# Designs tried in a protein design run: peptides against a protein of PDB entry 2YKT. Part 89

Target 1, 231 residues: chain A of PDB entry 2YKT
Amino acid sequence: SRSEEMHRLTENVYKTIMEQFNPSLRNFIAMGKNYEKALAGVTYAAKGYFDALVKMGELASESQGSKELGDVLFQMAEVHRQIQNQLEEMLKSFHNELLTQLEQKVELDSRYLSAALKKYQTEQRSKGDALDKCQAELKKLRKKSQGSKNPQKYSDKELQYIDAISNKQGELENYVSDGYKTALTEERRRFCFLVEKQCAVAKNSAAYHSKGKELLAQKLPLWQQACADPS

## One batch from the design tools (peptide; made by RFdiffusion4, then SolubleMPNN)

Design b2_p10_5_s4 (from b2_p10_5 with D6N K9E)
Fold by OpenDDE base, seed 2:
Structure b2_p10_5_s4 (fold): chain B 231 residues (1-231), chain A 10 residues (1-10)
Amino acid sequence: as target 1 above (231 residues)
Amino acid sequence: EPFPENPWEP
């Protein structure tokens, strides 16, 4: 029946969220943590590299013939420091605004979805059982009427059951339809949240990249000319 | 038991 098919679809949405979306989201979070760790590792390794570059700059500054190149090397290290600061901000946002929030939600969602599905199933079954009961009673009444010498005695009750069945059928269909819409809304909400949080991360990432590009674009021409004879 | 809150609700 239409209601049975809609019921199946509704249950499948909840099942998909619980068995596909949530596990995939947990994996996404795990991969995000790995990505964060790798980026932090890059930051740490870069610090060592540019600290060593600063040392080279110090040596240049102490030299008689390369003193001005010391300033260039220091500038290179300073630009890196600024880029690093921006990266750290991006990573902080990535952790706090995406990973942590997703982790909290996905851990709580199992209980919620189970309860929501159970509530839906209980009410759907209740309405279905009530409908079945009315149908069974009508069938019983019709059998009794056929065996009676006065079928008119049961006509009013028959009409009442027909009306009740119609109403209960409509109620069941509406309930299941609403349940399906609700389930789809729940699914969409989860994806929307992911998209919105990913947008926030993307903005912070863009800021990191733009800052780096700006700083390097400003200084790189100067650095490229540094080995020319001093004026 | 109280019905759990929707963790994804805005």
Scores: peptide ipSAE 0.473, ipTM 0.937, DockQ to the pose 0.887
Fold by OpenDDE base, seed 3:
Structure b2_p10_5_s4 (fold): chain B 231 residues (1-231), chain A 10 residues (1-10)
Amino acid sequence: as target 1 above (231 residues)
Amino acid sequence: EPFPENPWEP
C-alpha cells in the first residue's frame, strides 16, 4: 500500500542519518582536528624559520655596508608575524565555531534519533493495528449477515464500520506522510547547519588570505628594490 | 525519562 511504502521510506531516512550521516560527520570532525593540528604545526615551524631570518637581519645591521638590508629582513619577519596572528585567529574560530559545535551535536544525536524513530514507529503501529481490528470486525459482521435470516438488521452497523475504516485509513496516511516530511526536514537541517558553519570558516579563511595579500603587496616593492639602492 | 531535545534544532 501507499502508506506502507511511505512508512518504509520514513524509516530509511532515519536509518540513513544514523548509519551514514553521523558516522561521516564524526570522520569530518576528526579530519578537521587533524587539519587544525597540521596548521598549528606550520605556524610553529614558520616561527623557527623567521626567527632565523631575524638573526640574519641582526648580522646585516652589524655590518658597515648592509645596515639597511637588516631593516628589510626585520620587516619581512614582522609581516610574517602579522600574517600568522591572523591565521591563529582563523584557527580559533575554526575550532570553537565549527568543530566543537558539530562534536557536541553529533554525540547527542544518537539518543535523539532513537527516541524520535521509536515514537514514530509506536504511533504508526498503533494506528495500523486499530485499522486492522476494525477491518476484521467488519469482515466478521458481513459473515454473520450472510448467514442470517434478516441481513437488514446489520446494515447500520456495517455502515458505521465502513466509516470508521475510512477515517482510520486517512489518519494513518496523514500520520505517515507527516512523519516522512519530518524525517526529511531533520536530514536537511543537519546539512544546512554544516553548510552555514562552513560558510563562516570560508569567510575567516578569506580574511586571512586578504590580510596576507595586503601586507605583502604593500611591502614587496620596497623589498625588491633594496639591493639596487646604494647605502 | 523526558523526551530528549533535538541537538540540531536552533
Scores: peptide ipSAE 0.471, ipTM 0.937, DockQ to the pose 0.878
Fold by OpenDDE base, seed 5:
Structure b2_p10_5_s4 (fold): chain B 231 residues (1-231), chain A 10 residues (1-10)
Amino acid sequence: as target 1 above (231 residues)
Amino acid sequence: EPFPENPWEP
């Protein structure tokens, strides 16, 4: 029946969230943590490289003929420091605003979904059983009427059962329909949250890249001419 | 046991 099919669809939505979405989200979080760790590693390695560049700048500053190039090398290292600071801020946001929040939600979701599904199933079954009982009673009444010398005695009661069945059928259909809409909304909410948080990450990443581009664009022309213009 | 809160509700 339509009701039975929609019931199966509803249960499948909950099952998909529990068995597919949540495990995949946990993996996504794990991969995010790995990515964060790798970027932290890059930051550390970069610090060593640019600290070494500063040392080269110090040597230039001590030279008689290359003193001005020391300042250039220092500026290069300083710009890097500023870029790395922006990266670190991005990583903090990535951790606190995305990973932590997702981790908290996914950890709690198993309990919630189990309870929600159970509640739905219990009520659906209750309504279904009530309908079945009413249908069974109507069938019994009809059998009694067929064997009776006065079938008209049962006519009013038969109409009452028919009306009750119609009402219970409608209630069941409405309940299952609402349940399905609710389940789909739950699924969509989870994906929407992920999209929204990923958008925030993307915006932060864009800001990081923009800042780096701006800083380098400002200084690069000066650095490029430094060797051609001995002071 | 109280019904758990939806962790994904805003």
Scores: peptide ipSAE 0.472, ipTM 0.938, DockQ to the pose 0.859
Fold by OpenDDE base, seed 1:
Structure b2_p10_5_s4 (fold): chain B 231 residues (1-231), chain A 10 residues (1-10)
Amino acid sequence: as target 1 above (231 residues)
Amino acid sequence: EPFPENPWEP
């Protein structure tokens, strides 16, 4: 029946969230944590490299013929520090606004979804059983009427069961339809949350790249000219 | 037992 098919679809939505979406989201979070750790590792390694560059700048500043190049090397290290600060801000946002929130939600969702599905199933079954009972009673009444010497005595009761069946069928169909819409809304809400949080990450990432580009574009011409114009 | 809260509710 239409209601049975829609019921199966509803259950499948919940099943898909529990068995496909949530495990995939857990993996996404794990991959995000790995990515964060790798970026932290890069930033740490870069610090060592540019600290060593500062040391080279100190040596240039102590030289008789390369003093001005010391300032250039210091500026290069300083620009790196500013870029690094921007990256750290991006990473904080990545951790706090995406990973932490998703982790909290996905850990709680199994309990919620199980309860929500159970609630739906219980009510759907209750309405279905009530319908089946009325249908069975009507069938029983009709059999009794066919064997009776006075079938007309059952006519009013037959009409009552027919009306009850019609009403209960409509109620069941409406309930299952609403259940399906609710399930789809639950699924969409999860994806929308992911998209919105990923947009925030993208915005912060864009800010990092923009800042780095601006800083380097400002200084690079100066650095490139430093060796051509000795002082 | 209270019905659990929806973690994804706004």
Scores: peptide ipSAE 0.468, ipTM 0.936, DockQ to the pose 0.907

Design b2_p10_6_s3 (from b2_p10_6, 3 letters changed)
Fold by OpenDDE base, seed 4:
Formats: structure tokens, C-alpha cells, sequence
Structure b2_p10_6_s3 (fold): chain B 231 residues (1-231), chain A 10 residues (1-10)
């Protein structure tokens, strides 16, 4: 029946969220943590590299013929420091605004979805059972009427069951339909949440890239000219 | 409780 098919679809939405979406989201979080760790590793490795660059700048500053190049090397290291500060801010946002929040929510979601599905199933079954009971009683009544010498005795009761069946069928269909819409809304809400959180990360990432571009664009022409200037 | 849990993705 239409109601049975809609019921199946509704259950499948909940099952898809619990068995496909949530495990995939957990994997996404795990991959995010790995990515964060790698970026932190890059930051640490970069610090060592630019600290070594500072040492080269110190040597230049102590030389007789390359003193001005020492300042250039120091500026290069300082610009890197500023870029790294922006990266660290982005990483904090990535951790706090995306990973932590998703992790907390996915843990709570299992309980919620189980309860929501159970509630729906219980009510759906209750309505279905009530309908089945009325249908069974009507069938029994009709059998009695066919075997009776006075079928008219059962006519009013038959009409009552027919009306009850019609009403219960309508209620069941409406309930299942609303349940399906609710389930689809739950699914969409989860994807929307992911998109919104990813947008926040993207904005922070854009700020990092913009700052780096601006700083390097400002200084690079000066650095490129340094060796052409008389010592 | 169910209603409170529903808001986790809002």
C-alpha cells in the first residue's frame, strides 16, 4: 500500500543517516584531525627553517660587505612569522569551530536518531494495528452476516467499521507522510550544518591566504632589488 | 529530552 511504501522510505532515511552519514562524518572528522596535525607539523618545520635563515642574516650583518643583506634576511623571516601567526589562527578556528563541534554533535546524534526512529515506529505500529483490528472485525462481521438469517441486524455495525477504517487509514497516511517529511528535514539539516561549518573554515582560510599574499607582495620587490644595490 | 537533542545540528 501507499502507506506501507512511505513507511519503508521513512525508515530508510533514518537508517541512511545512522548507518551511512554518521559513520562517514566520523571518518571526515578523523581525516580533519590528521590534516590539522600535518599542518601543525608544517608550522613546526617552517619555524626551524626560518630560524636558520635568521642565523644567515646574523652572519650577513657581521660581514663587511653584506650588512644590508642581513636586514633583508631578517625581514624575510619576520614576514614568515606573521604568516605563521595567521595560519595558527586558522588552525584554531578549524579545530574549535569545525572538528570539536562536529565530534560533539555526532556523538549525541546516535541517541537522538534512535529515539526519534523508535518514537515514529511505535506510533506508526499503533495506528497500523488499530487499522488492522478494525479490518479484521469487519471481515468477521461480514462472515456472520452471510451466515445469518437476519443480515440486516449487522448493517449498522458494518457501517461503523467502514467509517472507522476510512478514518484510521487517513490518519495513518497523514502520520506516515509527516514522518517522511520530518526524516528528510533531519537529513537535510545535517548536510546544511556541515556546509555552514565548512564555509566558516573557508573564510578563515581565505583570510590566511590573503594576509600572506599581501605581506609578500609588499616586500618581494624590495628583496629582489637588494643584490643590485651598491654595497 | 528528544526536543533538546534535536537542536544539536542547529
Amino acid sequence: as target 1 above (231 residues)
Amino acid sequence: ELEELRKIFE
Scores: peptide ipSAE 0.169, ipTM 0.818, DockQ to the pose 0.869
Fold by OpenDDE base, seed 5:
Structure b2_p10_6_s3 (fold): chain B 231 residues (1-231), chain A 10 residues (1-10)
Amino acid sequence: as target 1 above (231 residues)
Amino acid sequence: ELEELRKIFE
């Protein structure tokens, strides 16, 4: 029946969230942690590289003919330091605002979805059972009427059962329909949450990239001319 | 509990 099909669809939505979305989200969190670790590693490795660049700048500063190039090399290292500071801030945000929150939420969601599905199933079954009972009673009444010498005696009661069945059928259909809409809304909410969190990550990432671009754009022309115009 | 848990993705 229509109601049965819609009921199956509703249950399948909950099942998809529990068995597909949530496990995938856990994997996403794990991959995020790996990404964070890798970026931390990049920061450490970059520090070593630019510390070595500072050493080259010190040597230039000690020379008689290349002193001004020492300042250039120091500026290059300083710009890197500022860029790395922005990266570290981004990583902190990435950890605290995305990974930690998702981890907490996905763990709690299992309990919520189980309870929500159970509530829906219980009420759906209750309404279904009530409908079945009325249908069974009507069938019994019809059998009794058929065997009676005065079938007209049962006509009013038959109409009452028919009306009750119609009403209960409508209620069941409406309940299942609403249940399906609710389930779809729950699914959409989870995807929207993920999108919103990723937007926050994107904004932080954009800020990091923008800062780097600005700093380099400001200094690069100066650095490029350093050898052509010795002081 | 259900109502409280419902808000986890808001």
Scores: peptide ipSAE 0.168, ipTM 0.822, DockQ to the pose 0.868
Fold by OpenDDE base, seed 3:
Parts: structure tokens; C-alpha cells; sequence
Structure b2_p10_6_s3 (fold): chain B 231 residues (1-231), chain A 10 residues (1-10)
């Protein structure tokens, strides 16, 4: 029946969230942590590289003919420091605004979904059982009427059962329909939450990239000219 | 509890 099919669809939505979405989200969080760790590793490795660049700048500053190139090398290292500071800020946001929040929420979600599904199933079954009972009673009444010498005696009661069945069927269909809409809303809400959190992270990531572009665009022409303009 | 948990992804 339409009601039975919609009931199956409703249960499948909850099952999909519990068995597919949530495990995938846990994996997403794990991959995010790995990505964060790798970026932190880049920051550490970059520090060593640019510290070595500073050393080259010191040597240039001690020379007789390359003193101004020492300043250029120091500026290169300083710009790197500023870019890395922006990266660290982005990583903090990535960790605190996305990963930590998702991890906490996904852990608690299994309890909610289990309770919500159970509540729906209990009420759906209750309405279904009441409908089945009424249908069974009508069937018994009709059987009794067929064997009676006075079938007209049962006509009013038969009409009452028919009306009751119609009403209960309508109520069940409405309940299951609302249940399905609710389940789909729950699923969509979870995806929307993920999208919104990713947007916040993307904004901070954009700030990192723009800062790097700005700093390099400002200084690069000066650095490129340094060797062509001897002191 | 159910209502509190409902807000988990809001």
C-alpha cells in the first residue's frame, strides 16, 4: 500500500543517516585531522628553510659588495613569517570551527536518531494495529450478517466500522507522510550544517591566500630589481 | 532529551 511504502521510505532515510552519513562524516573528520597535521608539518619545515635564508642574509650583510641584498633576504623571510602566521590562524579556525564541532555532534547524533526512529515506529505501529483491528471486526460482523435470518440488524454497525476504517486509514497516511517529511528535513539539516561550516572555513582560507598574494605583490618587484641595481 | 538532541546540527 501507499502507506506501507512511505513507511519503508521513512525508515530508510533514518537508516541511511545512521549507517551511511554518520560513518562518512566520521571519516571526513579523520581526513580533516590528517590534512591539518600535514599543514602543520609544512609550517614547521618552512620555518627551517627560511631560518636558513636568514643566515644567508646575515652573510650578505657582512659582505662589502652585497649589503643591500641582505635586507632583501631578510624581507623575504619576514614576508614568509607573516604568511605562515595567517596559515596558523586559518588552521585554528579549521580545527575549532569545523572538526571539533562536527566530532562532538556526530557522536551524539546516534542517540537522537535512534530515539526519533523508535518514537516514529511506535506511533506508526499503534495506528496500524488500530486500523487492522477495526478491519478484522468489520469482517467478523459481515460473516455474522451473512449467516443471520435478519441481516438488516447489523447494517448500522457495519456503516460505523466503514467510517472508522476510513478515518483511521486517513490518519495513518497523514502520520506516515509527515514522518517522511520530517526524516528528509533531518537529513537536509545535516548536509546544510556541513556546508555552512565549510563556508566559514573557506572564508578564513581565502584570507590566508589573499594575505599571501598581497604581501608578495607588494615586495616582489623590489626583490626582482635588487640584483640589477648594484650599490 | 530528544528536543535537546534535535538541535545538534543547528
Amino acid sequence: as target 1 above (231 residues)
Amino acid sequence: ELEELRKIFE
Scores: peptide ipSAE 0.199, ipTM 0.831, DockQ to the pose 0.867
Fold by OpenDDE base, seed 1:
Structure b2_p10_6_s3 (fold): chain B 231 residues (1-231), chain A 10 residues (1-10)
Amino acid sequence: as target 1 above (231 residues)
Amino acid sequence: ELEELRKIFE
């Protein structure tokens, strides 16, 4: 029936969230943690590299003919420090606003979805059982009427069951339809939440890239000219 | 409880 099909669709939405979306989200969080760890590793390695660059700048500053190049090397290291600071700010946001929040929410969501599905199933079954009961009673009544010498005595009761069945059928269909809409809304809300959190990450990432571009664009022409200028 | 948990992804 239409209501049965809609009921199956509704249950499938909840099952898809619980069995596909949530596990995939857990994996996404795990991959995010790996990515965070790798970026932290890059940060540490970069520090070592530019610390070594500072050492080269110190040597240039101590030289007789390359002192000005020492300043250039120091500037390069300083620009890196500023870029790195921006990256660290992005990483803080990535951790606190995305990973931590998603981890907390996905853990609690299993309880919610189980309860929501159970509530829907219980009410759907209750309405379905009530409908089935009325249909069964009507069938019994019709059999009794058919075997009776005076079928007319059952006519009023038959009409009552017909009306009850019609009303209960409509109620069941409406309930299941609303349930399906609710389930789809629940699914969409979860995807939207992920999109919104990822947008925040993208915004912070853009700030990091913009800052780096600006700093390097400002200084690079100066650095490129340093060796061409007579000392 | 159900209503409170519903707010998780809001």
Scores: peptide ipSAE 0.175, ipTM 0.823, DockQ to the pose 0.890

Design b2_p10_7_s1 (from b2_p10_7, 3 letters changed)
Fold by OpenDDE base, seed 4:
Structure b2_p10_7_s1 (fold): chain B 231 residues (1-231), chain A 10 residues (1-10)
Amino acid sequence: as target 1 above (231 residues)
Amino acid sequence: DLEELEKKLY
């Protein structure tokens, strides 16, 4: 029946979220944590590299003929420091605005979806059983009527069952239809949440990239000219 | 229970 098919579709939406989406989201979070760790590692390694660059700048500053190049090397390290500060802010946002929130949500979502599905199934079954009961009773009544010497005796009761069946069928169809819409909404809002959180990350990432680009664009021409200028 | 969980999630 139409109601049975729609019921199947509704259950499949919930099952897809629980068995496909949520596990995939957990994996996404795990990959995000791995990515965060790698970026933190890059930050640490970069610090060592630019600290060593500062040491080279110190040596230049102590030299007799390359003192001005010491300032250039220090500026390079300082620009790196500023870029790294932006990266750290981006990573903080990545952790707090994306990973933490997704992790909290996915941990609670299994319980929520299980309860939601169970509630739907219980009510759907209740309505279905009530419909089946009325249909069975009508069938029994018709059998009695066919075997009776006075079939007219059962006519009013037959009409009552027919009306009840019609009403219960309509109610069941409406309930299942609403259930399907609700299930689709549940699925969509989870994808939307992911998209929105990813947008926040993208904005912070853009800020990091823009700051780095601006700082380097400003200083690079000066640094490139440093060796051409006489001491 | 369901309503409480929903409130926590959204």
Scores: peptide ipSAE 0.199, ipTM 0.868, DockQ to the pose 0.909
Fold by OpenDDE base, seed 3:
Structure b2_p10_7_s1 (fold): chain B 231 residues (1-231), chain A 10 residues (1-10)
Amino acid sequence: as target 1 above (231 residues)
Amino acid sequence: DLEELEKKLY
């Protein structure tokens, strides 16, 4: 029946969220943590590299003929420091505004979805059982009427059962239909939440890239000129 | 409680 098919679809939506979406989201969070760790590693490795660059700058500053190049090398290291600070801010946001929130959500979601599905199933079954009982009673009444000398005696009661069945069938169909819409809404809100949190990450990432571009664009011409025009 | 869980999630 239409109601039975819609019921199956509804259950499948909940199952898909619980068995496909949530596990995938957990994996996404894990991959995010790995990415964060790798970027933190880059920060540490970069510090060593640019600290060594500072040392080269110190040597230039001690030389008689290359003192101005010392300042250039120091500026290069300083710009790196500023860019790295921006990266750290981005990573902080990445952790606090995306990973932590998603992790908290996914941990609670299994319980929520299980309870929601059970509530739906209980009510769906209740309505279905009530309908089945009413249909069974109508069949019994019709059988009794066929064996009776006065079938007209049961006509009013038969009409009452027919009306009841029609009403219960309609209620069941409406309930299942609403249930399906609710399930789809639950699925959509989870994707929307992910998209919204990822937008925040994208905004912070854009700020990081913009800051780096600005700093380098400002200084690079100066650095390129340093060797061509010795003091 | 579903309402409590929903409040925490959304």
Scores: peptide ipSAE 0.206, ipTM 0.866, DockQ to the pose 0.908
Fold by OpenDDE base, seed 5:
Structure b2_p10_7_s1 (fold): chain B 231 residues (1-231), chain A 10 residues (1-10)
Amino acid sequence: as target 1 above (231 residues)
Amino acid sequence: DLEELEKKLY
């Protein structure tokens, strides 16, 4: 029946969230943590590289003929420092605004979805059982009427059962329909949450890249001409 | 409780 099919669809939505979405989200969080760790590693490794560059700048500053190049090398290292600071801020945001929040929600969501599904199933079954009972009573009444010498005495009661069945059928269909819409909304809400959080990450990432681009664009022309313009 | 859980999630 239509109601049965829609009921199955509703249950499948909840099952998909619980069995596919949430586990995948947990994996996503885990991968995010790995990514964060790797980027932290990059920051550390970069520090060593640019500290070594500073050392080269010190040597230039100590020279008689290359003193001005020392300042250039120091500027290069300083720009890197500023870029790395921006990266660290981005990572902090990535951790606090995305990973932590997703982790908190996904852990609670399993319990929520289980309860929501159970509530739906309980009410759906209750309405279904009530309908079945009414149908059974009508069938019983009809059997009695067929065996009676005065079938007309059952006519009013039969009409009452028919009306009751119609009403209960309608209620069941409406409930299941609403349930399906609710389930789809729950699914969409979760995807939207992920999208929104990822947008925040994207904005932070864009800011990081923009800052780096700006700093380098400002200084690079100066650095490029340093050897051609001896002091 | 479903309502309590919902409040925590949303």
Scores: peptide ipSAE 0.195, ipTM 0.866, DockQ to the pose 0.936
Fold by OpenDDE base, seed 1:
Structure b2_p10_7_s1 (fold): chain B 231 residues (1-231), chain A 10 residues (1-10)
Amino acid sequence: as target 1 above (231 residues)
Amino acid sequence: DLEELEKKLY
């Protein structure tokens, strides 16, 4: 029946969220943590590299003929420090605004979805059982009427069951239809939550890239001219 | 229970 088909569709939506979306989201979070760790590693390694660059700048500053190049090397290291600070801010946001929030949500979501599905199933079954009961009673009544010497005595009761069946069928169809819409809404809001959190990450990433581009664009011409213009 | 869980999630 139409109601049975829609019921199956509704259950499948919940099943897809619980068995496909949530596990995939957990994996996404795990991959995010790995990515965060790798970026932290890059930051640490970069610090060592540019600390060594500062040492080269110190040597240039101590030289007789390359003192001005020492300042250039120091500036290069300082720009790096500023870029790395921006990266660290991005990573903090990545952790706090994306990973932590998704982790908290996905941990509780299985319980929520299980309860929501159970509530739907319980009510759907209740309405279905009530409908089946009325249909069964009507069938029994009709059998009784066919075997009776006075079938007219059952006419009013038959009409009552027919009306009850019609009403219960309509209620069941409406309930299942609403249930399906609710399930689709549940699925959509989970994707929307992910999109919104990822938008925050994108915004912070854009800020990081913009800051780096601005700093390097400002200083690079100066650094490139340093060797061509000896003091 | 369901409503309480929903409040925690959203």
Scores: peptide ipSAE 0.209, ipTM 0.869, DockQ to the pose 0.850

